# Ledger of designs, part 37: peptides against a protein of PDB entry 2C5K

Target 1, 91 residues: chain A of PDB entry 2C5K
Amino acid sequence: EDPFQQVVKDTKEQLNRINNYITRHNTAGDDDQEEEIQDILKDVEETIVDLDRSIIVMKRDENEDVSGREAQVKNIKQQLDALKLRFDRRI

## One batch from the design tools (peptide; aimed at target 1 Q33 E36)

Design b2_p29_3_s2 (made by RFdiffusion4, then SolubleMPNN; from b2_p29_3, 13 letters changed)
Fold by OpenDDE base, seed 4:
Structure b2_p29_3_s2 (fold): chain B 91 residues (1-91), chain A 29 residues (1-29)
Amino acid sequence: as target 1 above (91 residues)
Amino acid sequence: SLNENKEEYKKKVEELRKATEEKEEELEE
């Protein structure tokens, strides 16, 4: 498996883990896991930058079609945004 | 912990970054 697909997979799995945690913890806490979630979300944002860079570089090769990869990254961004909204709305 | 595989995740991201850099170098040759 190429690095792009592996990173996409792992990123989505991590976001799912956080989403499940938020489901079970609908109130914002002051425990270590709240900070951990924030750190993970920041790491995912940085990962998205790396994913986008990969696509940008590959698009410079006229023989490459990256439309599928662009859709994957778009999906991750949507998942991240939804999760951030859930995380921030907890009281 | 919610991020038990943090190190492995970072390694995979690094592999992606390196692959990207290598591709960029190839395109500049």
Scores: peptide ipSAE 0.691, ipTM 0.927, DockQ to the pose 0.911
OpenDDE base, seeds 1, 2, 3, 5: peptide ipSAE 0.690, 0.691, 0.691, 0.689; ipTM 0.927, 0.927, 0.927, 0.927

Design b2_p29_3_s3 (made by RFdiffusion4, then SolubleMPNN; from b2_p29_3, 14 letters changed)
Fold by OpenDDE base, seed 4:
Structure b2_p29_3_s3 (fold): chain B 91 residues (1-91), chain A 29 residues (1-29)
Amino acid sequence: as target 1 above (91 residues)
Amino acid sequence: SLNSDKEKYEKKVEELREETEKKEKELEE
């Protein structure tokens, strides 16, 4: 598996872990986990930038086919946005 | 910890960056 696909997979799994945690912890607190979640979400945001850059660069080569990769990144962005919303709305 | 296998994750992200940078350099040569 190429690095792009591996990163996509790992990113989605990480977001799922956080989502599951939020499901079990619907109220925000002073738990160290809250800070960890913020850090992870920030890391994912930066990872998405790297994924996008990868696509942009590869698209400059007419011999490369990045079909489907943009959709994958879009899906991750949507997942991240939804998770951020859930995280921020917790009382 | 919610950040399972952080080291491995960061390593893969770095590999992605390296591939991207390498490709970009090749396209500019």
Scores: peptide ipSAE 0.614, ipTM 0.908, DockQ to the pose 0.868
OpenDDE base, seeds 1, 2, 3, 5: peptide ipSAE 0.614, 0.613, 0.614, 0.613; ipTM 0.907, 0.907, 0.908, 0.908

Design b2_p29_3_s4 (made by RFdiffusion4, then SolubleMPNN; from b2_p29_3, 13 letters changed)
Fold by OpenDDE base, seed 4:
Structure b2_p29_3_s4 (fold): chain B 91 residues (1-91), chain A 29 residues (1-29)
Amino acid sequence: as target 1 above (91 residues)
Amino acid sequence: SLNSDKEKYEKKVKELREATEKKEKELEE
């Protein structure tokens, strides 16, 4: 499997893991896990930059087909945004 | 830890970035 698809898969799995944690821990605290979540979310944001860059570069090659990849990244962004909202709304 | 297999994840991200950079360089040549 190419690195793009692998990164997409791993990113979504990581976001799901955090989402499940938030479900079990709906109240924010000074737990070390809170900082870890923030770090992971930041890493995902940077990963999305890499994913987008990959698409942009590949689109410059007329012989490459990036069909579906933009939608995949859009889906990850939506998942990230939803997760951020859940994370931030906790008191 | 919530960040399962962080090392493997970062490795794959790096591979993606390097592949992208390689492709970009090839397009410039």
Scores: peptide ipSAE 0.643, ipTM 0.915, DockQ to the pose 0.885
OpenDDE base, seeds 1, 2, 3, 5: peptide ipSAE 0.641, 0.641, 0.643, 0.642; ipTM 0.915, 0.914, 0.915, 0.915

Design b2_p29_4 (made by RFdiffusion4)
Pose (drawn by RFdiffusion4):
Structure b2_p29_4 (pose): chain A 89 residues (1-28, 31-91), chain P 29 residues (1-29)
Amino acid sequence: EDPFQQVVKDTKEQLNRINNYITRHNTADDQEEEIQDILKDVEETIVDLDRSIIVMKRDENEDVSGREAQVKNIKQQLDALKLRFDRRI
Amino acid sequence: KTLTEELLEERLEELEEENEELEEELEEL
């Protein structure tokens, strides 16, 4: 919807795509470099979402707690995924 | 194909379909 919500949706979807891939290919791979590149881009995307929240928090007419919870959720998804990726054997 | 290439193809297909619908709406007008 707003640009923030669209990036949040794209990120979750992007992480979910890699997660589904890892389930199917759980051995240590054609997509290895690609996954590393995408996960790094997701890290930097989260930094951008955080910065966006920092600026919006300066506006006293904004409650950023919902956005903060969404970013916290995405960081959890990313952490769980990185470990699954790292542990392919 | 890479995961990025597959995602870009899916997004391009969706934009092409939206463009075709808009062209049809313009022809009806």

Design b2_p29_4_s1 (made by RFdiffusion4, then SolubleMPNN; from b2_p29_4, 13 letters changed)
Fold by OpenDDE base, seed 5:
Structure b2_p29_4_s1 (fold): chain B 91 residues (1-91), chain A 29 residues (1-29)
Amino acid sequence: as target 1 above (91 residues)
Amino acid sequence: MTLREEEEEERKKKKEEEEKELEELLKKL
């Protein structure tokens, strides 16, 4: 299994979990839930940095066509940004 | 409550609703 694709999959699953939570909770939840969501969002941000670094390494050291991987990371960034906007707009 | 605990509660509620709907359908036959 490609470890990059596994990380992408796991990150998408985390974003989907938060998206489902926000869909059920139009207002702020309890402090534990809100803190856990903030922590997951932060972990996803850190994961995106690591994915971007891995792409740089693959492009430089392996001379691999990374265009597909760049598109996947861009998609995750867009999903994260949309989710942050939904999270922050809750009353 | 954690996000995981909430997700588990929502999965339980959904199953209980699906079971109730099935039971109500079967009672009408």
Scores: peptide ipSAE 0.248, ipTM 0.638, DockQ to the pose 0.263
OpenDDE base, seeds 1, 2, 3, 4: peptide ipSAE 0.245, 0.242, 0.242, 0.245; ipTM 0.637, 0.634, 0.634, 0.638

Design b2_p29_4_s2 (made by RFdiffusion4, then SolubleMPNN; from b2_p29_4, 14 letters changed)
Fold by OpenDDE base, seed 5:
Structure b2_p29_4_s2 (fold): chain B 91 residues (1-91), chain A 29 residues (1-29)
Amino acid sequence: as target 1 above (91 residues)
Amino acid sequence: MTLREEIEEERKEKEEKEEERRREELEKQ
């Protein structure tokens, strides 16, 4: 199994879980619940940075066509941005 | 319920549903 594709899959599943939680909880929770969501969103941001770094390495060292991987990371960034926007709009 | 609690419940429900499907498949053999 490609470890890059596994990380992409796991990140998408994590974003979907948070998106489902926000759908069930359209009002802000307590401070501990909001902090937990922020921590997971930060972990996803760090994962995206690591995915971008891995693409740079593959492109430099292996001269691999990374266009597909770049599109996948772009899609995750768009999902994260949409999720942050939903999170911030809760009352 | 925290997000972690909801994630754990969703995981548990998926595992239980997968185990139920495996049991039903074995009972049909």
Scores: peptide ipSAE 0.185, ipTM 0.558, DockQ to the pose 0.313
OpenDDE base, seeds 1, 2, 3, 4: peptide ipSAE 0.113, 0.045, 0.176, 0.172; ipTM 0.590, 0.389, 0.546, 0.547; seed 1 fails the geometry check

Design b2_p29_4_s3 (made by RFdiffusion4, then SolubleMPNN; from b2_p29_4, 17 letters changed)
Fold by OpenDDE base, seed 4:
Structure b2_p29_4_s3 (fold): chain B 91 residues (1-91), chain A 29 residues (1-29)
Amino acid sequence: as target 1 above (91 residues)
Amino acid sequence: MTLREEIEEERKKKEEEEKKLKEQLEKKL
């Protein structure tokens, strides 16, 4: 089982859903919705840490080529950063 | 489903896979 790829997929889908929400809500929503989005973004940050840890372990202990996984995590980080910027810019 | 419900379903799905990822890490660390 490779949960890494599933976590990557699910994380990307989460970010896409939030991006769609922000597109529809160009101003801050109600406090409950905004807090939920913030919680999800924080969860994504924690997920990225765990993904990076898994890559470190694979590289160290299994001597596997991790370049593909590193690229995937880099892409998620870029999506997260862009989304945070969009989220914070809302009036 | 509402957007909120879709987000919650995705969160639950990710949580299950994230748990498996952490369990794998704990075995190797």
Scores: peptide ipSAE 0.262, ipTM 0.755, DockQ to the pose 0.169
OpenDDE base, seeds 1, 2, 3, 5: peptide ipSAE 0.262, 0.260, 0.260, 0.257; ipTM 0.756, 0.756, 0.752, 0.751

Design b2_p29_4_s4 (made by RFdiffusion4, then SolubleMPNN; from b2_p29_4, 17 letters changed)
Fold by OpenDDE base, seed 5:
Structure b2_p29_4_s4 (fold): chain B 91 residues (1-91), chain A 29 residues (1-29)
Amino acid sequence: as target 1 above (91 residues)
Amino acid sequence: MTLREEIEKEKEEKRRKKEEEEKEKLEKL
């Protein structure tokens, strides 16, 4: 099993869960709900940094074709940005 | 409903959908 693909999958699933929550809760929740969403978004940001670092290592040390992995991380970044925009626009 | 409750609800909906798809496949055999 490729651990990079597993982390990508798990990150996409986390973003989808928050996206579904925001769809059902189009107004800001209580402070605990908003904090829980912010904490998960921060964890996803940290995970993206680690994915980018892993690509740098694979490109330098293994000389692997990272083009597919770079495209996957770019897709997660776009999904995160879209989700942050939805989160911030809630009243 | 908290985000945690919503995550558990989504997991339950996915399980139910998978079971329904497996049942529909079995009924077509």
Scores: peptide ipSAE 0.192, ipTM 0.564, DockQ to the pose 0.312
OpenDDE base, seeds 1, 2, 3, 4: peptide ipSAE 0.051, 0.035, 0.044, 0.059; ipTM 0.404, 0.389, 0.394, 0.424

Design b2_p29_5 (made by RFdiffusion4)
Pose (drawn by RFdiffusion4):
Structure b2_p29_5 (pose): chain A 89 residues (1-28, 31-91), chain P 29 residues (1-29)
Amino acid sequence: EDPFQQVVKDTKEQLNRINNYITRHNTADDQEEEIQDILKDVEETIVDLDRSIIVMKRDENEDVSGREAQVKNIKQQLDALKLRFDRRI
Amino acid sequence: SEFEEHNERRLENVEKLRESTEELEEELD
């Protein structure tokens, strides 16, 4: 919807796509470099979402708690995924 | 590349978010 919500949706979807891939290919791979690149891009995308929240919080007419919760959720999804990726054997 | 097309769309939308955040920061300053 707004640019922030679209990036949140894209990020969750991106992470979910890699997660589904790892389930199918759980051995240690054609997509290895690609997954590392995308996960790094996701880390930097979360920094952009955090910065966006910092600026919006300056506006007293904005409650950023919903956005903060979304970013926290995405960080959790990324953390769980990074460990699954790291642990393919 | 299995995931790249979606990755490119997501990175394009990050630029829109960055532009909107900068416009909001200038208005608040």

Design b2_p29_5_s1 (made by RFdiffusion4, then SolubleMPNN; from b2_p29_5, 14 letters changed)
Fold by OpenDDE base, seed 3:
Structure b2_p29_5_s1 (fold): chain B 91 residues (1-91), chain A 29 residues (1-29)
Amino acid sequence: as target 1 above (91 residues)
Amino acid sequence: SLFEEQNKKLKEKVKELRKETEEKEEKLE
């Protein structure tokens, strides 16, 4: 098992689920799910920290190529930022 | 909740990643 790849996959899946929810709920609702989404987005930020830390450790080993993993984290950050923007635009 | 099961799964995998990272870090000079 590759925990890094699994976390990347699961994070993207979670963000996609939220994105799908937002699609079905274009107007922000004052409900428990809205609060849950906010919490999940915050958790994803922390997950990214964990992913970055993993990469930093790998970078200390010259025998390991981290370029692919860096690109994956970058992609997640972009997905998160886009989702945050979409989430916050709802009134 | 629509997200509860996925969130639980993700948090578990994050813990695994963190553990792996810590173990690797301990092996570094």
Scores: peptide ipSAE 0.591, ipTM 0.908, DockQ to the pose 0.848
OpenDDE base, seeds 1, 2, 4, 5: peptide ipSAE 0.588, 0.589, 0.590, 0.587; ipTM 0.908, 0.908, 0.908, 0.907; seed 1 fails the geometry check

Design b2_p29_5_s2 (made by RFdiffusion4, then SolubleMPNN; from b2_p29_5, 13 letters changed)
Fold by OpenDDE base, seed 3:
Structure b2_p29_5_s2 (fold): chain B 91 residues (1-91), chain A 29 residues (1-29)
Amino acid sequence: as target 1 above (91 residues)
Amino acid sequence: SLFKEAQEKLKENVKKLREETEKKEKELE
């Protein structure tokens, strides 16, 4: 599996883990796990930049079709945004 | 930690992605 697909998979899995954590912790706590999640969400933002850069570079090769990859990144962005909303709206 | 090992693995793969991207960019120049 190429790095792009692996990163997509890993990112989706991390976001799912965080989503599950939020489900089990509907109130914001003052603990290391909460801060760790915040850090991971920031890391995911940077990961998305790296994914987008990969697509941009690949699009310069006329023999490459990145339409599927663009859709994957779009899906991750949507998942991240939804997760941020859930995370931040907790009391 | 629920996330630490997974995050370390992810960051390693992100590094590989970035390196691949940079390599490809150079090849296109």
Scores: peptide ipSAE 0.732, ipTM 0.945, DockQ to the pose 0.897
OpenDDE base, seeds 1, 2, 4, 5: peptide ipSAE 0.732, 0.731, 0.732, 0.731; ipTM 0.945, 0.945, 0.945, 0.945

Design b2_p29_5_s3 (made by RFdiffusion4, then SolubleMPNN; from b2_p29_5, 14 letters changed)
Fold by OpenDDE base, seed 5:
Structure b2_p29_5_s3 (fold): chain B 91 residues (1-91), chain A 29 residues (1-29)
Amino acid sequence: as target 1 above (91 residues)
Amino acid sequence: SLFKEQQEKLKEKVKELREETEKKEEELE
């Protein structure tokens, strides 16, 4: 599996883990775990930048097929936004 | 923690992705 697909997979997996945590912890806490999640969410935003950059560069190569990659990144962005909404609006 | 362990592994893959991207960009120049 190429780095792009692995990053996509692992990013979604990490977001899913956080989503599961939020499900188990519907009330926001003030502990190290909550702060760790916040840090990871910020890291995911940076990861998305790296994914987008990868797509932009690969699109310049006529020998590369980036079909579906833009949709994958879009999906991650949507997943992140949904997760951030769940995380932030907890009381 | 589970998050930390998985995030560290992910960051390694992100590093690989970034290096691949940079290498590709250089090849295209």
Scores: peptide ipSAE 0.679, ipTM 0.933, DockQ to the pose 0.828
OpenDDE base, seeds 1, 2, 3, 4: peptide ipSAE 0.678, 0.677, 0.679, 0.679; ipTM 0.933, 0.932, 0.933, 0.933

Design b2_p29_5_s4 (made by RFdiffusion4, then SolubleMPNN; from b2_p29_5, 14 letters changed)
Fold by OpenDDE base, seed 2:
Structure b2_p29_5_s4 (fold): chain B 91 residues (1-91), chain A 29 residues (1-29)
Amino acid sequence: as target 1 above (91 residues)
Amino acid sequence: SMFKEANEKLKKKVEELRKATEEKEKELE
């Protein structure tokens, strides 16, 4: 399978898992789980860098179709930003 | 935790993506 699409899928699923956790935990905790989520959010930011780099390189190949990939990454960035907002605004 | 396991799987896929990107970049040189 195309690793780009797999990474997109897995990233969105991970963000969804965290979003579901936040829904169940509306108050910020002070345990290992909260720290783990913070670390994962940072890992997702790095993942986005790798996705963007992939797009940049593929755009150099005239035979490669990157249609929709930039929009997919934009969507992930928006999802991440929304999730960060929810996570940080908890009291 | 399910988060950690999922994250490790994701990291492996990201590594695959990174390697694929690097190989493509080399091919374009």
Scores: peptide ipSAE 0.700, ipTM 0.940, DockQ to the pose 0.835
OpenDDE base, seeds 1, 3, 4, 5: peptide ipSAE 0.699, 0.699, 0.698, 0.699; ipTM 0.940, 0.940, 0.940, 0.940

Design b2_p29_6 (made by RFdiffusion4)
Pose (drawn by RFdiffusion4):
Structure b2_p29_6 (pose): chain A 89 residues (1-28, 31-91), chain P 29 residues (1-29)
Amino acid sequence: EDPFQQVVKDTKEQLNRINNYITRHNTADDQEEEIQDILKDVEETIVDLDRSIIVMKRDENEDVSGREAQVKNIKQQLDALKLRFDRRI
Amino acid sequence: SEEDEENEELRERTETHRNELREETDERE
């Protein structure tokens, strides 16, 4: 919807796509470099979402707690995924 | 090949949305 909500949706989707891939290919791979690149891009995307929240918080007419919860959720999804990726054997 | 195509399309779309978010954040700052 707004640019922030779109990036949040794209990020969750991007993480979910890699997660589904890892379930099917759980051995240690054609997509290895690609996954590392995308996960790094997701890390930097979360920094952008955080910065966006920092700026919006300056506006007293904005409550960023919903956006903060979304970013926290995405960080959790990323953390769970990184471990699954790291532990393919 | 299909997985690469889907990943690239999603990466291009995500970069377009990130650029729009950065522009809006700068305007708000």

Design b2_p29_6_s1 (made by RFdiffusion4, then SolubleMPNN; from b2_p29_6, 16 letters changed)
Fold by OpenDDE base, seed 1:
Structure b2_p29_6_s1 (fold): chain B 91 residues (1-91), chain A 29 residues (1-29)
Amino acid sequence: as target 1 above (91 residues)
Amino acid sequence: DEWRKELKEQRERLKKSVEKLREETERRE
């Protein structure tokens, strides 16, 4: 499988797992779990940078269509932002 | 618990997939 697509898949799976946690824990949870989630969210931010870098490299070749990949990254960014908002605004 | 286990496994999977992406990107740079 394409490494880019695998990263996209794994990133979304990671975010989905966190989203499920937030759904079940609408208030502050266990400190260790909360801290780990925060770390993972930061890892995802770094992963997005790596995804964008790969797209930049692909864009050097005009024969490579990156529109689909850009849309995928955009979707991940939106998912991350929404998740961060949910995570941070819990009471 | 099971959720935390799965979370950690996914985290490690992501790390591995990111490494492969970085390797590919670096080869093309």
Scores: peptide ipSAE 0.722, ipTM 0.941, DockQ to the pose 0.842
OpenDDE base, seeds 2, 3, 4, 5: peptide ipSAE 0.722, 0.720, 0.720, 0.721; ipTM 0.940, 0.940, 0.940, 0.940

Design b2_p29_6_s2 (made by RFdiffusion4, then SolubleMPNN; from b2_p29_6, 18 letters changed)
Fold by OpenDDE base, seed 3:
Structure b2_p29_6_s2 (fold): chain B 91 residues (1-91), chain A 29 residues (1-29)
Amino acid sequence: as target 1 above (91 residues)
Amino acid sequence: SSWKKEMKEQRERLKKNVEKLKEKTEELE
């Protein structure tokens, strides 16, 4: 199993679940779920750093074509940014 | 809640897999 692909999958899954939650809860609440979302978003930001590091190492040391992985990380970053916007815009 | 528990479990799974990724990255360094 490729841990990179598993992390990508898990990250996107969490972002999707949060997106679904925001859809069901259009206004911000004071519940524990809001705190959990904040924690997950923070973890995703850190995960992206780890994904990028893995790509840098593969490109440098293995001289492999990492364009596909770079595209995947780019997609996650875009998804995260869009989700953060939705999350923060709730009043 | 069930949602909270599920999200927490998914979060922990991600953390576990991130560690595997980091280990793999270190092997290539």
Scores: peptide ipSAE 0.644, ipTM 0.921, DockQ to the pose 0.810
OpenDDE base, seeds 1, 2, 4, 5: peptide ipSAE 0.639, 0.642, 0.641, 0.641; ipTM 0.921, 0.921, 0.921, 0.921; seed 4 fails the geometry check

Design b2_p29_6_s3 (made by RFdiffusion4, then SolubleMPNN; from b2_p29_6, 18 letters changed)
Fold by OpenDDE base, seed 3:
Structure b2_p29_6_s3 (fold): chain B 91 residues (1-91), chain A 29 residues (1-29)
Amino acid sequence: as target 1 above (91 residues)
Amino acid sequence: SSFKKELEEQKKKLEESVKELRKKTEELE
């Protein structure tokens, strides 16, 4: 069991679905869906904090090489930031 | 809508996986 990888997978899937929505909806029009997306993006931000905490603990207590996991989190952060920009720049 | 339903399902899934991650992290803290 590796909950870290599961979280990474689920996070990316969520971001991908939002990205698909933004692609199809280049203008904001459904306030309910827009608000839901905003909430999910905030949830992803919190998820990233949890991922980082996990990495910190692994480095400290397990003394494992976490470079791969750090790269994964970095990728998620980049994906989130790019998505936020697309989301916010819509008319 | 299908999209709304899928978002909710994925939100729930992520919530569950995060709970497991937090549990494991706290066990090591």
Scores: peptide ipSAE 0.669, ipTM 0.928, DockQ to the pose 0.825
OpenDDE base, seeds 1, 2, 4, 5: peptide ipSAE 0.668, 0.669, 0.669, 0.667; ipTM 0.928, 0.928, 0.928, 0.928

Design b2_p29_6_s4 (made by RFdiffusion4, then SolubleMPNN; from b2_p29_6, 15 letters changed)
Fold by OpenDDE base, seed 1:
Structure b2_p29_6_s4 (fold): chain B 91 residues (1-91), chain A 29 residues (1-29)
Amino acid sequence: as target 1 above (91 residues)
Amino acid sequence: DEWRKETEEARERLRKSVEELRKETEKRE
């Protein structure tokens, strides 16, 4: 598997784990896991930067189609934003 | 707990995969 797809997979797995955590912890807390989640969300944000950079480089080669990869990154961004909103809006 | 353990492992996997992506990207730049 190519590095881009591996990153996409690993990123979505992290976001899914966090989403499941929020489901089980619908009330905001102040523990180590809450802090860990915040760190992971930041890691994902940085990962998106790396994904976008890779796409920019790939776009330099007109023989390479980036539309699929752009859609994947868009999906990750949407998932991240939704997750951040869900995480922050907990009472 | 189990969740934290598995999440940490997933976090490490992501770190490694990102590094491979960065290497590939840097080679192309």
Scores: peptide ipSAE 0.726, ipTM 0.943, DockQ to the pose 0.900
OpenDDE base, seeds 2, 3, 4, 5: peptide ipSAE 0.724, 0.725, 0.724, 0.724; ipTM 0.942, 0.942, 0.941, 0.942

Design b2_p29_7 (made by RFdiffusion4)
Pose (drawn by RFdiffusion4):
Structure b2_p29_7 (pose): chain A 89 residues (1-28, 31-91), chain P 29 residues (1-29)
Amino acid sequence: EDPFQQVVKDTKEQLNRINNYITRHNTADDQEEEIQDILKDVEETIVDLDRSIIVMKRDENEDVSGREAQVKNIKQQLDALKLRFDRRI
Amino acid sequence: ENLDPDKEEREENRQKLREATDELEEKLD
């Protein structure tokens, strides 16, 4: 919807796509470099979402708690995924 | 298997977020 919500949706979907891939290919791979690149781009995308919240919080007419919760959720998804990726054997 | 088919679209969406954030910071300053 708004640019923030679109990036949140894209990020969750991107993480979910890699997660589904890892379930199918849980041995240690054609997509190894690609996954690392995407996960790094997701880290930097979360930094952009955090910065966006910082600026919006300056506006007293904005409650950023919903956006903060969404970013926290994405960080959790990323952390759980990174460990699954790291632990392919 | 291409895990990154929508990369350009996601870059465009991210740029729009950055532009919207800068415009809001300038307005508040």

Design b2_p29_7_s1 (made by RFdiffusion4, then SolubleMPNN; from b2_p29_7, 12 letters changed)
Fold by OpenDDE base, seed 4:
Structure b2_p29_7_s1 (fold): chain B 91 residues (1-91), chain A 29 residues (1-29)
Amino acid sequence: as target 1 above (91 residues)
Amino acid sequence: VNLNPNKKEYEEKLKKLREATEEKEKKLE
């Protein structure tokens, strides 16, 4: 199986899980999950770095078209940014 | 609440991604 696609899938699922949690917990500090959420979001950022590195390496091969993978990573970055915004807006 | 119940599997997949990247790098050398 393609590890790139697996990571993409799992990353999006993780972000969705947090997003759903935030939906049910819109007050910052209403529980003790703030640190865990922050840690997961940071892990996702690092995952994106790994995904980008994979693409950068593939782009060195002129026989590879990575536009599709770049679009996938862009989508994850957008999802992450949106989630960060929701997380930061909790009061 | 465990917000990352599959962390171990996730990390394993990340490892595979990094390994694949490294292997590709070697092939390009």
Scores: peptide ipSAE 0.690, ipTM 0.932, DockQ to the pose 0.912
OpenDDE base, seeds 1, 2, 3, 5: peptide ipSAE 0.689, 0.689, 0.689, 0.689; ipTM 0.932, 0.932, 0.932, 0.932

Design b2_p29_7_s2 (made by RFdiffusion4, then SolubleMPNN; from b2_p29_7, 14 letters changed)
Fold by OpenDDE base, seed 4:
Structure b2_p29_7_s2 (fold): chain B 91 residues (1-91), chain A 29 residues (1-29)
Amino acid sequence: as target 1 above (91 residues)
Amino acid sequence: VNLNPDKEKYKENLKKLREETEKKEKELE
């Protein structure tokens, strides 16, 4: 498996873990994981930057096929945004 | 609670991605 696909998988798994955690802890300040969640979300944002950079560079090579990768990153961004919304709306 | 139990693996994969990107970028120069 290429690094791009593995990072995509890793990122989605991280977001899913947080999403599941929020489901079990839907009250802000109810636990001591607030900072950890924020840190992971920031890491994901940086990872998305790396994924986008990878796509941009690979697209410059006519011998490389990046088909579907932009859609994958778009999907991760949407998942991140949805998770941020859930996280911020916790009461 | 550890929300990122595979953090080291993730970081390694991210490192590989960055290295791949950098390598390709140099090849294109």
Scores: peptide ipSAE 0.708, ipTM 0.938, DockQ to the pose 0.845
OpenDDE base, seeds 1, 2, 3, 5: peptide ipSAE 0.707, 0.707, 0.708, 0.708; ipTM 0.938, 0.938, 0.938, 0.938

